# Ledger of designs, part 98: peptides against a protein of PDB entry 7PB4

Target 1, 105 residues: chain A of PDB entry 7PB4
Amino acid sequence: KMLNIKEYKEKLLSTLGEFLEDHFPLPDRSVKKKKKNIQESSVNLITLHEMLEILINRLFDVPHDPYVKISDSFWPPYVELLLRNGIALRHPEDPTRIRLEAFHQ
Target 2, 218 residues: chain B of PDB entry 7PB4
Amino acid sequence: DALQMAVGYFEKGPIKASQNKDKTLEKHLKTVENVAWKNGLASEEIDILLNIALSGKFGNAVNTRILKCMIPATVISEDSVVKAVSWLCVGKCSGSTKVLFYRWLVAMFDFIDRKEQINLLYGFFFASLQDDALCPYVCHLLYLLTKKENVKPFRVRKLLDLQAKMGMQPHLQALLSLYKFFAPALISVSLPVRKKIYFKNSENLWKTALLAVKQRNR

## One batch from the design tools (peptide)

Design b1_p28_1_s2 (made by RFdiffusion4, then SolubleMPNN; from b1_p28_1, 12 letters changed)
Fold by OpenDDE base, seed 5:
Structure b1_p28_1_s2 (fold): chain B 105 residues (1-105), chain C 218 residues (1-218), chain A 28 residues (1-28)
Amino acid sequence: as target 1 above (105 residues)
Amino acid sequence: as target 2 above (218 residues)
Amino acid sequence: KKLEEEKIILEEIYRRLLLAVQKELDLL
């Protein structure tokens, strides 16, 4: 039973990874060149996969404070995507903190 | 309490219409509506009123108004939903009430405390796909409920047959895309990911109330 | 228990993201 769940989880992670790469890629650094006002923040953006991993890990590691601080590595459109689709929630008192939605309860 | 009196009226009150009974009914219905939209209803109040709305105890107009105000304060009991679905099998509710119930069930899905028993009703919901009026909302519900173990060859065939009959409906495409995720070997057809596949916005009736419930539960 | 919860979370995230792709195709 546990082995089957592990194997299925690994397959699910792989399929989710492929799905995220296909439909939610990072914005190409090359497209940023023409519009001057996008601050060339030298900050390496994390993937949507990495964002989700951080949120999931925080939920399990610190269940009493499952909130993650939004850094400059978080691409704002993906943060808004997660919030708009009920995958994440903003902290009620600190809009710079988000958590995974508790949809598994 | 005015709400307790109103709920008690619907639970135990007389069914037969008289002019004085209609005024009393309207008073109690307005009480339930006002509390539900302002504060939400307790799980016990939803249990009672949801059962009443689907039992055929009252007329379609009253049942529709009750069902529209089934807004939780916090949570909805799964048992209340299972009981409500059992009334759909008895056939005492109108087609419009069935549509409204599926819209409500989709809109309130995240507020239902547990999903284990609802998941056992998967086959019943899937059979309701053949109803053209229910099909869009049932597809949305099935999209929320579908697990890998639900994706079987006979269900894939039925969805493809429905697609052949009804055309490439957005709600069918959404469900088929999820089925392809769980069982890619069962669906050889390339699903155009690039087409807007959206469910009809069932939440529009409760949008403001749902925002308030989510804010109270935070 | 944790592994099952993680599985449920991942499945739900996928469902929501799949629906997001379907809704937001005009923004891309």
Scores: peptide ipSAE 0.539, ipTM 0.802, DockQ to the pose 0.273; fails the geometry check
Fold by OpenDDE base, seed 1:
Structure b1_p28_1_s2 (fold): chain B 105 residues (1-105), chain C 218 residues (1-218), chain A 28 residues (1-28)
Amino acid sequence: as target 1 above (105 residues)
Amino acid sequence: as target 2 above (218 residues)
Amino acid sequence: KKLEEEKIILEEIYRRLLLAVQKELDLL
């Protein structure tokens, strides 16, 4: 029974990864070139997959404070995507912190 | 309290009250509507009024108005939803009331406290896909409820048969895409990735109220 | 328990993202 859940989880992660790569790729670094002077923020953006992994891990590792601080590596459109679709919640007092929604309740 | 008197009237009041001339009925209905849209209703008030709206105790116009104001202050009890579904099985409500109930259930889905018993009703909801008027809203509900264990070969076949009959409906495509995710081996058909798969905006009736509820529950 | 919870979370994330793609493709 546990093995079947693990195998299914791995399959879900793989399928989700492929889905995210197809529909929510990282913005090509090239798109920054066309509009002028906004400083090449040398910040390496993380994937939506990596963002979700961080949020999931934080929920399990620190369930009493499941909030993750938004870093410059978090692409703002993907943060807003998660918030708008009820996947993540913004901290009520600190807009720089987000958590995964508690779907298991 | 005016609300308690209104709820008490609907609970204990006359069976099959004449809608057109009952000033008392209209007064109590307006009281419920005003409180529901302003503050939302308590879970107990929703339990009572939702049961009344689906029981056939009042006429279709009254039932429709009651159901439209089933807006929670905080949460809706799963038991209230299960009771409501039981009334759908008895068939005392109109087709329009059934459609409105499924729209309400989708719109209020996130405010239902638990989903365990509702998930057991999956087979009942799935059977309602055959009703052309319900199908768009039932697909949306099933999209919210579907788990891997619900994705069975016979259900896949029924969805494909419905698609063959009704055409490539956006709501059917959405549900089939979710089924393919849970059980890719059961769905050999290439689902067109690019078709606008959308559910009818069931929330439109309650959009302003839902925003207010979400703000109160934050 | 943890594995089942994680499964539920992943399934729900996918469900919501699948719906998001559908909504956003309507906005493009």
Scores: peptide ipSAE 0.545, ipTM 0.806, DockQ to the pose 0.254
Fold by OpenDDE base, seed 2:
Structure b1_p28_1_s2 (fold): chain B 105 residues (1-105), chain C 218 residues (1-218), chain A 28 residues (1-28)
Amino acid sequence: as target 1 above (105 residues)
Amino acid sequence: as target 2 above (218 residues)
Amino acid sequence: KKLEEEKIILEEIYRRLLLAVQKELDLL
C-alpha cells in the first residue's frame, strides 16, 4: 500500500509538472532590450510549480504558521490565480502572506 | 426568537386550525430568508430545513424558497446532505428542486464539514448523469468528488456514451479531463485542452452569501 | 499519514488548476 502511494505521488508530481509547464509557464522574459541604462533588478520569477512546492512544504514543516511571505519572485498573476481558485488563502491580518488551503481536513 | 418559531413551524407543519395558513407560512418563510441571507443558518437549522425542502411536505414553490436560503453561518453537516440525498431517492421533490439541490450542493461544497459519506454516494450521483437536466450539475459535483478509486472502466464508457449522445459538452469534458488525469490508460481520446471547459455557474445564486460565509469562517 | 495527506493535496491542487485553465483561458 505505501509503495503504491509513493509511486502514485511521483506520478502525480510528474503529471502536475507537465501540466504546469504547458498551461502556466513563466512569462517570457523577451522584454526587448531597447533602452540601455536602467538596472531593472531582474527579479528571478519562480515557476508556479516552485510556488506550490514552497506552500506545500511550509504547510508540513511549520503547521502552526503555514504562511509564506510573498516575495518579488512570486509572479502576481499566479498568486491571484491560486487565491481565486481556492488553492491558497491570504493571511487575515497580513495580505503579503499566503498559505496553502487545508485540503486534507 | 423569530427564527426558532419559523423553523418550528416548518418542522411541525401548519396547525390545521389557522384560517390564515398562507400568511403565516409566508411570514415564517420570510423570517428564514432574512436570517439566512444576513447571518447564515446554524448547522441544526440547515439540517431541519433542508430535509423539509426535499421531503415533499410543502409545495414546490415553498421548497424552492427554503432551498435557496440554505446558507450556512459556518458549516453544513455531512449528515444533513446525506439525508437530503436520501429524499432524492424517494422522488417526492420536483425536477426543478433536484436541479436546485445539486446547484446548492456544488455551491456549498466547501462548507460541508466532511466528505467521507458523500464520497460513498458517488455511484448514486453518477447514475443521475442520465438525467439531461441534472447532467451539467452532477458533472460539476462529480468533478469535486472524483478520486482515483472512482475512475472505473464502466464509468469511462458511460461518460463517453453520454458525450456521443449529447456532444462535447463542457461539463462532460471537464469530468473526462479529470478522469484522464487519474487513469490515463482508460481514456485514449485526446481531450481538447484549449476549449473553454466550464461548469455552469451554480454559485451565482449564492455568490454574495458565499463571500460572507467565507469571511465568517476566517 | 503524511504521504496520504500530500497525495490528497496534490490531487486537489490539480483539480482546481485544471478547472482554472478551463475558466481562465479567456484571461491569458
Scores: peptide ipSAE 0.537, ipTM 0.799, DockQ to the pose 0.270
Fold by OpenDDE base, seed 3:
Structure b1_p28_1_s2 (fold): chain B 105 residues (1-105), chain C 218 residues (1-218), chain A 28 residues (1-28)
Amino acid sequence: as target 1 above (105 residues)
Amino acid sequence: as target 2 above (218 residues)
Amino acid sequence: KKLEEEKIILEEIYRRLLLAVQKELDLL
C-alpha cells in the first residue's frame, strides 16, 4: 500500500510539474522591454510549483501556523489565482500571509 | 423568533384550522428567504428545510423556493445531503427539483462539513449521468468527488459511450480529463487539453450568496 | 498518513488548477 501511494505521489508530482510548466509558466521578461517606464523589479520570481511546494511544506511542518508570508518573489497574479480558485486562503488578520486550503478535512 | 416559527411551520405542516393557508405559507417562506439571503441558515435549519423540499410534502413551486434559499450561515451537514439524496431515490420530487438540487450541491460543495458519506454515493451520482438534464451538473459534481479509486474501467467505458452519444460536451471532457489524469492507461483517446473544460457557471443562482458566506466565514 | 494527505492535496490542487486554466482562457 505505502509503496503504491509513494509511486503514485511521484507520478502525480511529475504530472503536476509538467502541467504547471505548460499552463502557468513564469512571465517572460521579454514582454516588459517595450514599455519603458515599468521599473525592472530585479526580483527573481519563483515558479507556481515552488510557491505550492512552500505552501504544502508549511502546512505539514507548522500545522498550528500554516501561513506563509508573501514575498516579492511571489508573482501577484499567481497569488490571486490560488486565492480565487480556493487553493489558498489569506490570513484573516494579515493579508500578507496565505495558507494552503485544508483539502483533507 | 420569526425564523423558528417559519421552520416549525414547514416541519410540522400547516395547522389545519387557518383559513388563509396560502398567505401563511407565503409569509413563512418569505421569512426563510429573507434570513437565508441576509445571514444564511444554521445547519439544523438546512437539515429540516432540505428534507422538506425533497420529501414532496409541498408543491414544486414551494420546494423550488426552499431549495433556492438553502444558503448556509457556516456549514451544511453531510447527513443532510445524504438524506436529501435518499429522497431523490424515492422519486417524489420533480425533474426540475432534481436539477436544482444538483446545482445547489455543486454550488454549496465547499460548505459541506464532510465528504466521506457523499463519496460513497459516487456510484449513484454516476448512474445519474444518463439523464440528459442532470448530466452537466452531475459531471461537475463527479469532477469534485472523483478520486483515483473511483476511476474504474467500466466507468471509463460508460463515459466514452456517453461521449459517443452526446458528443464532446465540455462538462464530460472535464470529467474524462480528470479520469485520464488519475488513470492514463484506461483512456487511450487524446483529450484536447485546450478545449474549454469549464462547467458553465452562468447558471450559478447563488453567486452573490456564496460570496457573502465566504466573507462571513473569514 | 502524511503521504496520503499529500496525495489528496496534490490531487485537489490539480483539479482546481485545471478548472482555473479554463476560466482564465475565457477572460482573455
Scores: peptide ipSAE 0.525, ipTM 0.792, DockQ to the pose 0.288

Design b1_p28_1_s3 (made by RFdiffusion4, then SolubleMPNN; from b1_p28_1, 11 letters changed)
Fold by OpenDDE base, seed 5:
Structure b1_p28_1_s3 (fold): chain B 105 residues (1-105), chain C 218 residues (1-218), chain A 28 residues (1-28)
Amino acid sequence: as target 1 above (105 residues)
Amino acid sequence: as target 2 above (218 residues)
Amino acid sequence: KELEEELIVLEEIYRRLLLAVRKELDLL
């Protein structure tokens, strides 16, 4: 029983990964070379896949405080995407913290 | 019961130890087929089996047979349809499976409980118009889904370009006529007023089954 | 139980992201 659910989960994760690569790529760093003054925020942006992984892990590892702090590595349009589509929720008292929606409850 | 065992087999996958994997698969597939055509399937059974048919868990022959027996007892959940469409994006299913799915979706359209989430997939379905094998069925689906809000200038251009490439196909003319009804200013071309919208009577593989479903739910 | 719950969560995320992609294409 467990093995079959695990295999299905792995297949779903692979499918989700491919979907995210095709439809939600990271913005290419290459285009904004010309205007000098925007501080090359050396911040490595994480993928939407990595964001979701962090949120999912936090939901299951710490179910009583499932909130993740938004870092500079979180691309703001992807944060807004998750919030607008009801995938994530903002913390009621701390707008810098978000959680995954508990779709399994 | 036999159906629960069959659905559970497809959901969980073949237990490695069975020497007769193909015989076991065929037994469970026949069980699903027999119940589906006789009584229809519950919404939960369709949810599981439709997802399996498009996930690429099994071969194309098995997926085709599963899709052919996705006959509801009462209703199909729109969530099941949305999940199914998500698998089409990943491209793990064959072209023939995609065609069969769109045919199924058109045939079963009235049995889907809600249309709100399916209407949000409008852009995805519209992009599939470029596939010559899908185009007739996608036009029919879009004819059922199209609201005034979906009629945009870029979609009108794409439909006119497609008409220029493929010629004046009856299914494309039906969709363009609906677009002209909602947004006459976007379509300057005189469309022949076809009194009868003929989508190809794609021999509704489910015609007999759908009549039986309608008779049971009266 | 936990694996089943994770599966439910992943399926729902995937569904919602698919709908998000389609909404963006309709706005463009």
Scores: peptide ipSAE 0.549, ipTM 0.522, DockQ to the pose 0.269
Fold by OpenDDE base, seed 2:
Structure b1_p28_1_s3 (fold): chain B 105 residues (1-105), chain C 218 residues (1-218), chain A 28 residues (1-28)
Amino acid sequence: as target 1 above (105 residues)
Amino acid sequence: as target 2 above (218 residues)
Amino acid sequence: KELEEELIVLEEIYRRLLLAVRKELDLL
C-alpha cells in the first residue's frame, strides 16, 4: 500500500518537474547586462521546481512555522506567480517570508 | 483544403468586422462538422479545435457544436486532453460545456493514445464529483481511470459522504464497488452485489461515429 | 497519512499551475 503511494507521488513529482521545465523555465542568463561596474553578484536563480520543493518540504517538516525566507535566488516573477495563483501566501507581518498554501487542511 | 481553412479560421479567430462574420463562422463550422462525422478529424485538428472549444474564445453555442464534432480519425493525443482539462479549471466554459466534455471524454476514452498524464489528473476529476451535474459522468470516468494506487482512505470517506448526501446512486455504487475491489479493508459497508454496472448510458451522442472509427482502424 | 496529505498538496499545485499557464500565457 505505501509503496504504491510513493511511486505515484514520484510520478506526479516527475510530471510536475517536466511541466515546470516546459512552461516555467529559468530566464536565460544571456541578458547581456551592459558593463556597468555593479558587482554582478552571480546570484544563482533556483528553478520554480526547486522553489516549490523548498516550500512543500517546509510545510511538512515545520508545520508550526511553514514560512520560507525569500532569498536572492528566488526569481521575483515566480514568487509573484505563486502568490497570484494562491499557491503561496505572504507572511502577514514579514513580507520577506512566504509559505505554501495548506491545501490538505 | 476546406477543412484546413475552417480550422485556421477558428485558430486565428475572425478577421475584421465584415458584416458576414456569422455566415463565415457557420460555413466553417459546417465544414468541420461534415468532415468530422464522415471521416473523423486528425489528432492535430482535435488538438486545435478542442482547445478552442474550451478556451472561451467563442460563444457557448459554437463551443458546444465544436465539442460535439471532436471525433477522431484514429487517435486523440493525451496532451490535447490535458490542455482541455486545464481550460476547465479556468471556469470560462458553461456548465453544459463541462458536462458535454466529460461525456466526450468517456466516449472517446479508448481512442486516447496514452493514459499516463490523464491518470495524474485523477485528483482533479475526483474533486468534480461535488458538482451534481457532473457527478454521474465523473464517476464513469473515474471508473475507467481508477487503479489500486488511487484508492485512498480520504477518497473513500469523500465517496461515502457523497453517497450519504445524494443517496445510493448507481454511478456512485459502481465506483465504490471498484474501490472495494482494490481495497476491501477500506470499505466496511456491504455494497449490494449489482450484477450489472449501470452508468447512465446517456445515449452516446457519438455511438454511430465511434463504430465508424473502429471500422476504419481495423 | 502524511504521504496522502503530500499527494493532495501536489495535485492541487499541479492544478493551479495548469490554471496559471492558461491564465497568463494563453489568455494574454
Scores: peptide ipSAE 0.466, ipTM 0.706, DockQ to the pose 0.398
Fold by OpenDDE base, seed 4:
Structure b1_p28_1_s3 (fold): chain B 105 residues (1-105), chain C 218 residues (1-218), chain A 28 residues (1-28)
Amino acid sequence: as target 1 above (105 residues)
Amino acid sequence: as target 2 above (218 residues)
Amino acid sequence: KELEEELIVLEEIYRRLLLAVRKELDLL
């Protein structure tokens, strides 16, 4: 019984990963907008997949404090995507923290 | 080709300058209908038109007519179905269009090339059981899709709760019986041994077309 | 139980992302 759930979960995760790669890729760094000395913010952006993984893991690992701090690695448009679609919620008192919505409750 | 022009019209949308937009739309719609019912549509044509029918780009009457003529020549791509289901999430289509889509999906189920991605939408379909208008058709779809891996305690509870609300509906009983078959320990309730599964005949709208498709693919 | 909960969460995320893709395409 557990094996089938795990296998199905793995399939769903893989499909979700593929879906995210297809529809929500990282912004191509190659758009060298020419102009100003914006210091190459050396911050490696994480994928939407990685963001979701962090949020999911936090929800299940720390259910009493399921919030993740938004780092500079979180591409703002993807944060807003998650929020706008009700996948994530901002912390009521700290807008720098987001949680995954508890869809299982 | 007249069909390509018609599909292209629906894809690109009406060119603003046409004074006779409705006549042009009707012409193209009739072209699609005629080809679909006579010969079926290619998978690519279904992909485009099915997406359009559910996108809310056109009015409900047009969408309904397009959806009614989503008859394959050979196969339907599962990707087309996944895309279509995504439009159901947006809620831009009418309730009648949703019902028609589920009826279509059940009727055309055997013509869908693959079921893997569709099976991953199981949870979405299962959530649609709460819609009384959809429930009979969703139960039928779920009956076709359900694998042992899909039978979970929470889904059993939801089905039993639905049964408590709606009564012992034949379509719900069919699905519960399948669930009991896969996971007898999850369903303590004695289900009547139904020798015959009864679903609403979703195929009625396409019966003649489906016979023709099956005959062409023999 | 936990695996079922995770599955529910993943299914809902996927559904919402499917919805998001469609919404974004409508904005284009």
Scores: peptide ipSAE 0.453, ipTM 0.719, DockQ to the pose 0.396
Fold by OpenDDE base, seed 3:
Structure b1_p28_1_s3 (fold): chain B 105 residues (1-105), chain C 218 residues (1-218), chain A 28 residues (1-28)
Amino acid sequence: as target 1 above (105 residues)
Amino acid sequence: as target 2 above (218 residues)
Amino acid sequence: KELEEELIVLEEIYRRLLLAVRKELDLL
């Protein structure tokens, strides 16, 4: 039973990763080339996959404070995507913190 | 009408704690079945009922019966299919329901109004090839969906690995032959030229109903 | 238990993202 769940979880993670790469890739750095003066903010954006991993891990590792602080590495459109689709929630008192929705509860 | 009452029952659930819950459910289920097999269902009715069948709102027996009568009068909305696929991710449906859904999707493929968004689900369907029960039907679906842009090296590797594990299955060979057609450089293996693509066409539960739909829409 | 809970969470995320793709395509 446990082996089957682990294998299924690994398959689901792999499938989700492939899905995210196909539908929610990082924005191409190439589009920013035309506007000369905007400082190339050297901020390495994380993938939506990495963002979800952080949120999932925080939910299970620290269930009493499942909130993650939004860093500059979080691409704002993906944060809003998670919020609009009910995948994540903002902290009620601190809009810079988000949590994963506890779908298992 | 009787159909609207039946669909409304499945959508909203039973209003009152009637002692005859099972009799009422069976009555409405028979109403849907009778209309679906005689006339087909409207796109809106399929949208509602297909969503219900995959949501896990009812038991597996009921869901199976609903899914078996998802016969269109004219067309199926692509949106209904996308929603249905999303329910497959929730895992609330049985393995038998998943198999039945893929069989249904292949059978009804020509009646789906658009294919653009279904094509975007290509990766999801491809991942389901690892399920031995789904694999024959998923290969058939992928054979219908595959474009040149979908044929990537990693998918070729996965198909060859599946072929090594499962043997030279006719459905895998059909899909690999299509992949070789789009990207011959990715598939060095000589595939046997099968004159006839043999998908498991033999057990299309809807064959008679689909003939009737095609006759009504001519 | 924890692995099952994680699986439920992952499945629901995936479902919601599938629906999100549909919504974004309707806006383009």
Scores: peptide ipSAE 0.540, ipTM 0.633, DockQ to the pose 0.276

